Peptides against a protein of PDB entry 6B4J. Designs and how they scored, part 285

Target 1, 315 residues: chain A of PDB entry 6B4J
Amino acid sequence: DITMQWYQQLQDASMQCVLTFEGLTNSKDSQAKKIKMDLQKAATIPVSQISTIAGSKLKEIFDKIHSLLSGKPVQSGGRSVSVTLNPQGLDFVQYKLAEKFVKQGEEEVASHHEAAFPIAVVASGIWELHPRVGDLILAHLHKKCPYSVPFYPTFKEGMALEDYQRMLGYQVKDSKVEQQDNFLKRMSGMIRLYAAIIQLRWPYGNRQEIHPHGLNHGWRWLAQILNMEPLSDVTATLLFDFLEVCGNALMKQYQVQFWKMLILIKEDYFPRIEAITSSGQMGSFIRLKQFLEKCLQHKDIPVPKGFLTSSFWRS

## One batch from the design tools (peptide; made by RFdiffusion4, then SolubleMPNN)

Design b1_p30_8_s3 (from b1_p30_8, 11 letters changed)
Fold by OpenDDE base, seed 1:
Structure b1_p30_8_s3 (fold): chain B 315 residues (1-315), chain A 30 residues (1-30)
Amino acid sequence: as target 1 above (315 residues)
Amino acid sequence: MEEEKKKREEEEKKEVEELLKEVEEAAKKA
């Protein structure tokens, strides 16, 4: 399976990255610990400052992240911080930055869906300039949300139930599995962030270049989902989240082919979702149904709420 | 019923694969 090979390659690259900076992360030296903490803050704080408030502020955040990744000193916590402070500093920062972008999907976007767009446009712009950060974003995303690949992890003989639950993307703490609603909320946030990344370009970059991970990956994601058996509640939830965020962009890009896919979802795939949907899960199913019916009736997919307008970039 | 279900699933998969191929070919021409 080409998709699973790609998944594994990204996971292997991520693991190799972790091994590369292990000396920095495992150091008992006080100075190395300080450098690690300063680099981690420099990588993650700017991402946490991303907001829907002003395009100018978003540009400042982008420029700060890009400067850090370019080996330039940046101000963080009242200190000058550079990846050159340690030979493993760049790898560590790239990893932690990518991890933080995915974490913002998991936390911020999960609670505020419109936050996907400013986070995604920064992530896309950084990915364009720093491809390794993009690969690490995918690796973190795929690990936390296997449905973003997509694949459904299978239980293997001899596997602990908790390990299987973690593979599915559930948080397990003190032998307690995460509640389904919280799980779906986190998965939704990550899928929405991904759906935003694949359609957005940083407006101050070289727009003549091809998007490093564009809408073709969105089409592939849809095709792969449709080739899989639906998972109860999960498939209906994430398919809605994906289409709500990037359906308009896919419609504009693929036109007639997109509508064929949407009809296929409604007429052929939807009955398979319905067949596995319990009465307690009808909310996600009904939401997807109503969305598809409205889109097919109007022959349009609305621009998602929170989409960045020209007025945002002039602010 | 099970054979009809399996046949339908195979037809649906084939259709999705064909649609994907059409889109990929269109994307290469663009």
Scores: peptide ipSAE 0.061, ipTM 0.582, DockQ to the pose 0.073
Fold by OpenDDE base, seed 5:
Structure b1_p30_8_s3 (fold): chain B 315 residues (1-315), chain A 30 residues (1-30)
Amino acid sequence: as target 1 above (315 residues)
Amino acid sequence: MEEEKKKREEEEKKEVEELLKEVEEAAKKA
């Protein structure tokens, strides 16, 4: 399967990246440990500072991340930090930055859906300038949320239940699996972040360039989801999350073809979701139903809450 | 019933693949 090959290639590239900077991460030297910590902070703190407050602040964060990735010194924790402090510094920073973007989907976007947009526009803009960061974002995203590929991991003979749960994207700590609601919340955050990334362009970049991972990948994601058997609760939840965030953009881009896809979802795929939905999972099902019915009735998908306006960029 | 279900699933899959192809072709022209 081409999708699974792509998934595996990204995972292999991510693993190779980890091996490349292993000398930095496993060093017992006090100076190397200090450099590692300074680089990790420089890569991750700016991402954690992303907020919906002001476009000017978002630009400052972007410029700082881009400067760091460009080998320029940046101020972090009261120190001048550069990826040139170690030969493995750039690879390490790219990996940790990508990991942090996905983590913001998993944590911040999961709790505050509107946070997807400022995080995503920075991620998209950085990806445009630093393609390797984008590939690493996908690798981290796919590992934490296989539904972003999409694929549904299968239980293999001899596999431990906990390992299967982890493959499904569940957190398992001290032999305790996370609650379903928390799992779905995290998956929702990551899918919403992805749906925002594929539609957003950094407004201060070269907009004439093709989006490095644009709406065509969103269409592929939808098509691949529809070609799969639905998973109980998960498919209804994530399909809603995806369409709520990027449905308006897909509608504008693909017009008639988008509506054909939406009708196909409502008429052919939605009954398959219904057939596997238990009484305890009706919330996600009903939410998707109401969304699809409203969109088809009005022949419109609303602009998502938190979408960045021209007024945001003037602030 | 199972054969009819399987046939429907194959038809739905084909339709999605065709829609994907149409969108990908449209995206290359835009």
Scores: peptide ipSAE 0.081, ipTM 0.587, DockQ to the pose 0.073
Fold by OpenDDE base, seed 3:
Structure b1_p30_8_s3 (fold): chain B 315 residues (1-315), chain A 30 residues (1-30)
Amino acid sequence: as target 1 above (315 residues)
Amino acid sequence: MEEEKKKREEEEKKEVEELLKEVEEAAKKA
């Protein structure tokens, strides 16, 4: 399977990245520890500062991240920080930055869906300039949310139940599995972030270049989901999240083809979701149903709430 | 550059059409 090969390649690249900066992460030297901490803060704090407040502030954050990745010194915590402070500094920063973007999906976007757009536009713009960060974003995303690939992890003989639960994307702490609602909330946040990334371009970049991971990957994601057996509650939830965020963009890009896909979802795939939906899981099912019916009836998908307008960039 | 862009856009369109066909074929078998 080409998709699984791609998944594995990204995971392998991520693992190799970790090994590359292991010297920095495992160093007992006080200076190396300080550099590590400074680099970690420089990579992660700007991402945490992303907000819907003003386009000008978002540009400042982007410029800071790009400067850091370009080997330029940046101010972080009152200190000048550069990836050149350690030979492994760039790899470490790229990894931690990518990890932080995905973490904002599972935390911030999960709680505030509108936050997907400002985070995603920065991530997309950074990915355009720093492809390795994009690959690492995918690697982190796929590991935390296998449904973003998409694939459904299978239980293997001899596997511990907890390890299987982790492969499915559940958090397991002190032998306690995460509650389903919290799990779905985190998965939703990551899918919404992904759906935003694939449609957004940084407005101050070279718009003549092709999006490094554009809407064609969204189309592929939908096609792959439809070719898979639905998972109870998960598929209905994430399909809704994806379509709510990027459905308008897909509609504009693929037009008649998109509507054919949406009809297939409603007529062929939706009954399969229904067949596996228990009475306790009807919420996600009903939400997807209502969304599909409304979109098909109106022959329109609304622009998602939080979409960045021209007025945002002038602020 | 414009011709290469158009070619890439056409290739992407073709890929989308192929993926749609795959989904349609899969849906008919289900």
Scores: peptide ipSAE 0.149, ipTM 0.732, DockQ to the pose 0.761
Fold by OpenDDE base, seed 2:
Structure b1_p30_8_s3 (fold): chain B 315 residues (1-315), chain A 30 residues (1-30)
Amino acid sequence: as target 1 above (315 residues)
Amino acid sequence: MEEEKKKREEEEKKEVEELLKEVEEAAKKA
């Protein structure tokens, strides 16, 4: 399967990246530990500062991240920090930056869906200039949310139940699996972030170039989901999340083909979701139903709440 | 009746498979 090969290649590249900076991460030297911590803060703090407040502030954050990745010194925690402080500094920063973007999907977007757009536009713009960061974003995303690939991990003979639960994206702590609502909330955040990334371009970049991971990957994702058996609660939740965030963009791009797919979802795939939906899972099912019915009735997909407007970039 | 139902279900399944193929082809061209 081409999709699974792509998944594995990204995971292998991510693993190789970790091995490359192992000397920095495992060093017992006090200076190396200090450099590691400074680089980690320099990579992650700017991402945490991303907000929906002002376009000017978002540009400052972008410029800081780009400067760091370009080998320029940046101010972090009152100190000048550069990836040149250690031979493994760039690889470490790229990995930690990518990890942090996905973590913002898992945490911030999960709690505040509108946060997807400012995070995604920065991630997209950084990906355009630093392709390795984009690959690492995908690797982190795919590992935490296999549904972003999409694929459903299978239980293998001799596998521990906890390891299978972790492969499915569940957090398992002290032999306790997370509750389904918390799991779905985290998965939703990551899918919404992904759906935002594939449609957004950094407005101050070279817009004439092709998006490094554009809407064609959104179309691919939908096609792959529809070719899979639905999972109870998961499929209805994530399909809604995806369509709510990027459905308008897909409609504009693919037009008649998009509507054919939406009809297919409603008439063929939705009954299959219904058949596996329990009474306790009706919330996600009803939301998807109402969304599909409204969109088909009006022949329109609304622009998602929190979409960045021209007024945002003038602020 | 049962054979006609089964035939209709197979035709509907085939139509879905064709649409999915079109969707996948569109994804490769985009």
Scores: peptide ipSAE 0.033, ipTM 0.553, DockQ to the pose 0.028

Design b1_p30_8_s4 (from b1_p30_8, 13 letters changed)
Fold by OpenDDE base, seed 4:
Structure b1_p30_8_s4 (fold): chain B 315 residues (1-315), chain A 30 residues (1-30)
Amino acid sequence: as target 1 above (315 residues)
Amino acid sequence: MEEEIKKLEEEEKKEAEELLKEVEKSMKEK
């Protein structure tokens, strides 16, 4: 289908990117190793510094990332670093930057849901100026969270159970599979980050341009999820995470169409989730139920906690 | 530019309506 073709194209582009900078990553030369490490730090440290503290600090981080991607020298670890230090430097930095954004979804947003918004607005703004970074963000996101595509990986005959678990997004280390709660926490963080990216624009960019991966992709994601059979625990969890973060934005954009979709979720899709929900998985189901019932009763979806206000940008 | 943006927004809303109709159809067939 078109969705799986798009998924595969992004994965192929990501793999091609890795091959392009393989010379830098596999170099035994001491200078090349130093450049690699300096570039990796320059790409990833600014992303780790993203916080909810002040809009001015967020602008400084954005400007530093944009400068690096634009071939300008930036200060990192007390050194001047530029992607021009190596022919593969730009590709490497774009890949590592995209990887780091997704990792912040997986780790930081998973633990602190409000962190989705400052990370997402920087990612969105960088994507607008550097489309290849956006494609690589999607590629990393899709690989770690296939539910973000969305698709549910299927077990194939002759497949090792561990490989199937990895395709589902589980971490498997030393033949030990990740605990379900930790898995869902990581998936939640990535979906929340994605739901934030598709609705946020960098306020200092050219707002006359269309969002490079806007709410229309969120609507497509939601439609595709609803056209699929629900997956136990996963669908209820991620549908809640998605709607909690971007439901208000979807409501504003699609209005009557959004409410029709929400009614379909409650009346037609919810019973299908219930039918596959075990007693031990009722937590995610109940949370989604209460959210949908509240939204339909009040005819409103609240602005998500951590949403960036005009006061944040004046700080 | 404003007219082009408006046209694109209208096209996106039309696509959203089509996707919603597909969901409605899928829900009735299951």
Scores: peptide ipSAE 0.516, ipTM 0.904, DockQ to the pose 0.865
Fold by OpenDDE base, seed 1:
Structure b1_p30_8_s4 (fold): chain B 315 residues (1-315), chain A 30 residues (1-30)
Amino acid sequence: as target 1 above (315 residues)
Amino acid sequence: MEEEIKKLEEEEKKEAEELLKEVEKSMKEK
């Protein structure tokens, strides 16, 4: 399976990255520990500052992240910080930055869906300039949300139930599995972030270049989801989240083909989702149904709430 | 450059059509 090979390659690259900076992370030296903490803060704090407030602030954040990744000194916590402070500094920062973008999907976007767009446009712009950060974003995303690949993890013989639950993307703490609603909320945030990344370009970049991970990957994701058997509650939830965020962009890009895909979802895939949907899970199914019925009736997918407008970039 | 972009867009559209056909086939076989 080409999709699973791609998944594994990204996971392997991510693991190799971790091994590369292990010397920095495991160092007992006080200076190395200080550098690690400074680099971690320099990588993650700017991402946490991303907001829907102003385009000018978003540009400042982008420029700071790009400067850090370019080996330039940046101010963080009142100190000058550079990836050149340690030989593994760049790899560590790239990894932690990518991890933080995905974490913002998992936490911030999960709670505030409109936050997907400012986070995604920064992530996309950084990915364009720093492809390794993009690969690490995918690796982190795929590990936390296998449905973003997409694939459904299978229980293997001899696997502990908790390990299987973690593979499915559940948090397991003190032998307690995460509640389904919290799980779906986190998965939704990550899928929404992904759906935003694949359609957004940094407006101050070289727009003549191709998007490093564009809408064609969104189309592939949809095709792969539809080729799979639906998973109870999960498929209906994430399909809605994805289409709500990037459906308008896909409609504009693929036009007639997009509408054919939506008809297939409504006529052929919905009955399969319905067949596995319990009475307690009808909420996600109904939400998807109503969304698709509205879109097909109006022959339009609305621009998602929080989509970045020209007025945002002038602020 | 514009011609190259147009060619890439046409290739992506063709790939999208192929993937859609695979979905259509998969839906009929299930």
Scores: peptide ipSAE 0.519, ipTM 0.903, DockQ to the pose 0.890
Fold by OpenDDE base, seed 3:
Structure b1_p30_8_s4 (fold): chain B 315 residues (1-315), chain A 30 residues (1-30)
Amino acid sequence: as target 1 above (315 residues)
Amino acid sequence: MEEEIKKLEEEEKKEAEELLKEVEKSMKEK
């Protein structure tokens, strides 16, 4: 399976990255620990500052992240910080930055869906300039949300139940599994972030270049989901999240083909979701149903709430 | 460059059509 090979390659690259900076992360030296903490803050704080307030502020955050990744000194916590402070500094910063973007999907976007767009446009712009950060974003995303690949992890003989639950993307703490609602909320946030990344381009970049991970990957994701058996509650939830965020962009890009896909979802795939949906899970099912019916009836998918307009970039 | 971009866009559309046909086939076989 080409999709699973791609998944594994990204995971292997991520693991190799971790091994590369292990000397920095495991150092007992006080100066190395200080550098690690300064680099971690420099990589993650700007991402946490991303907001919907003003395009000018978003540009400042982008420029700071790009400067850091370019080996330039940046101000962080009242200190000058550079990836050149340690030979493993760049790899560490790229990894932690990518991890933080996915974490913002998991936490911020999960709670505030509109936050997907400002986070995604920065991530897309950084990915365009720093492809390795993009690969690491995918690696982190796929590890936390296998449905973003997409694939459904299978229980293997001899596997502990907790390990299987972790593979499915559940958090397990003190032998307690995460509640389904919290799990779905986190998965939704990550899928919404992904759906935003694949359609957005940094407006101050070279727009003549191809998107490094564009809508064609969204189309592939959708096709792959439809070729898989639906998973109870998960498929209905994430399919809705994906289409709500990037359905308008897919409609504009693929036009007639998009509407054919949407009809297939409604007529052929939706009954399969219904067949596996319990009475307690009807909420996600009904939400997807209503969305599909509305879109097909109106022959339109609305622009998602929080989509960045020209007025945002002039602020 | 514009011609290359157009060619890539056409290739992406063809791939999208192929993927859609695969989905259509899979839906009918199940």
Scores: peptide ipSAE 0.506, ipTM 0.900, DockQ to the pose 0.834
Fold by OpenDDE base, seed 5:
Structure b1_p30_8_s4 (fold): chain B 315 residues (1-315), chain A 30 residues (1-30)
Amino acid sequence: as target 1 above (315 residues)
Amino acid sequence: MEEEIKKLEEEEKKEAEELLKEVEKSMKEK
């Protein structure tokens, strides 16, 4: 299908990117190793510094990332670092930056849902200026969270169980699969980050331009999820996460159509989720139920907690 | 530019309607 073709194209592009900078990554030369480490730090440290503290600090981080991607020298670890230090430097930095954004979804947003917004607005703004970074964000996101595509990986004959678990997005270390709660927590973080990216624009960019991966992709994601059979625990969890983060934005954008979609979720999709929900998984189902019932009753979706206000940008 | 943006927004809304109809159809067929 078209969705799987898109998924595969992004994975192929990501793989091609890795091959392009293989010379830098596999170099045994001491100088090349130093450059690699400096570039990796320059790409990833600014992302790790993203916080909800002040808009001014967020701007500084954005400017640093943008400068690096633009071939300008940036200060990192007390050294001047530029992607021009190696012919493969730009590709490497774009890949590592994108990987780091997704990792912040997987780790930081997973633990602190409110962190989605400052990370997402930087990611969105960088994507607007550097489309290849956006494609690589999607590639990393899709690989770690196939539900972000969305698709549900299938077990194939002859596949090792561990490989199937990894395809589902589980971490498998030393033949131990991660616990379901940790898995769902990571998936939630990545979906929340994605839901934030598609609705946020960098306030200091050219707002007259179209969002490179806007709410229309969120609507497509939602439609595709609803066209699929629900997966136990996963669908209820991620549907809630998605709607909690971007439901207000979707409501504002699509208005009556959004409410029709929400009614379809409640009336037609909910029974399907319920039918596959075990007693031990009722928590995710109940959260989604309560959220939808509240939203439909009030005819409103609240602005998500952590949404960046005008006061944040003045700080 | 404003007209182009408006046109794109209208196209996106139309696509959204089509996708919603597909969901509605899918829900009725199951």
Scores: peptide ipSAE 0.502, ipTM 0.900, DockQ to the pose 0.858

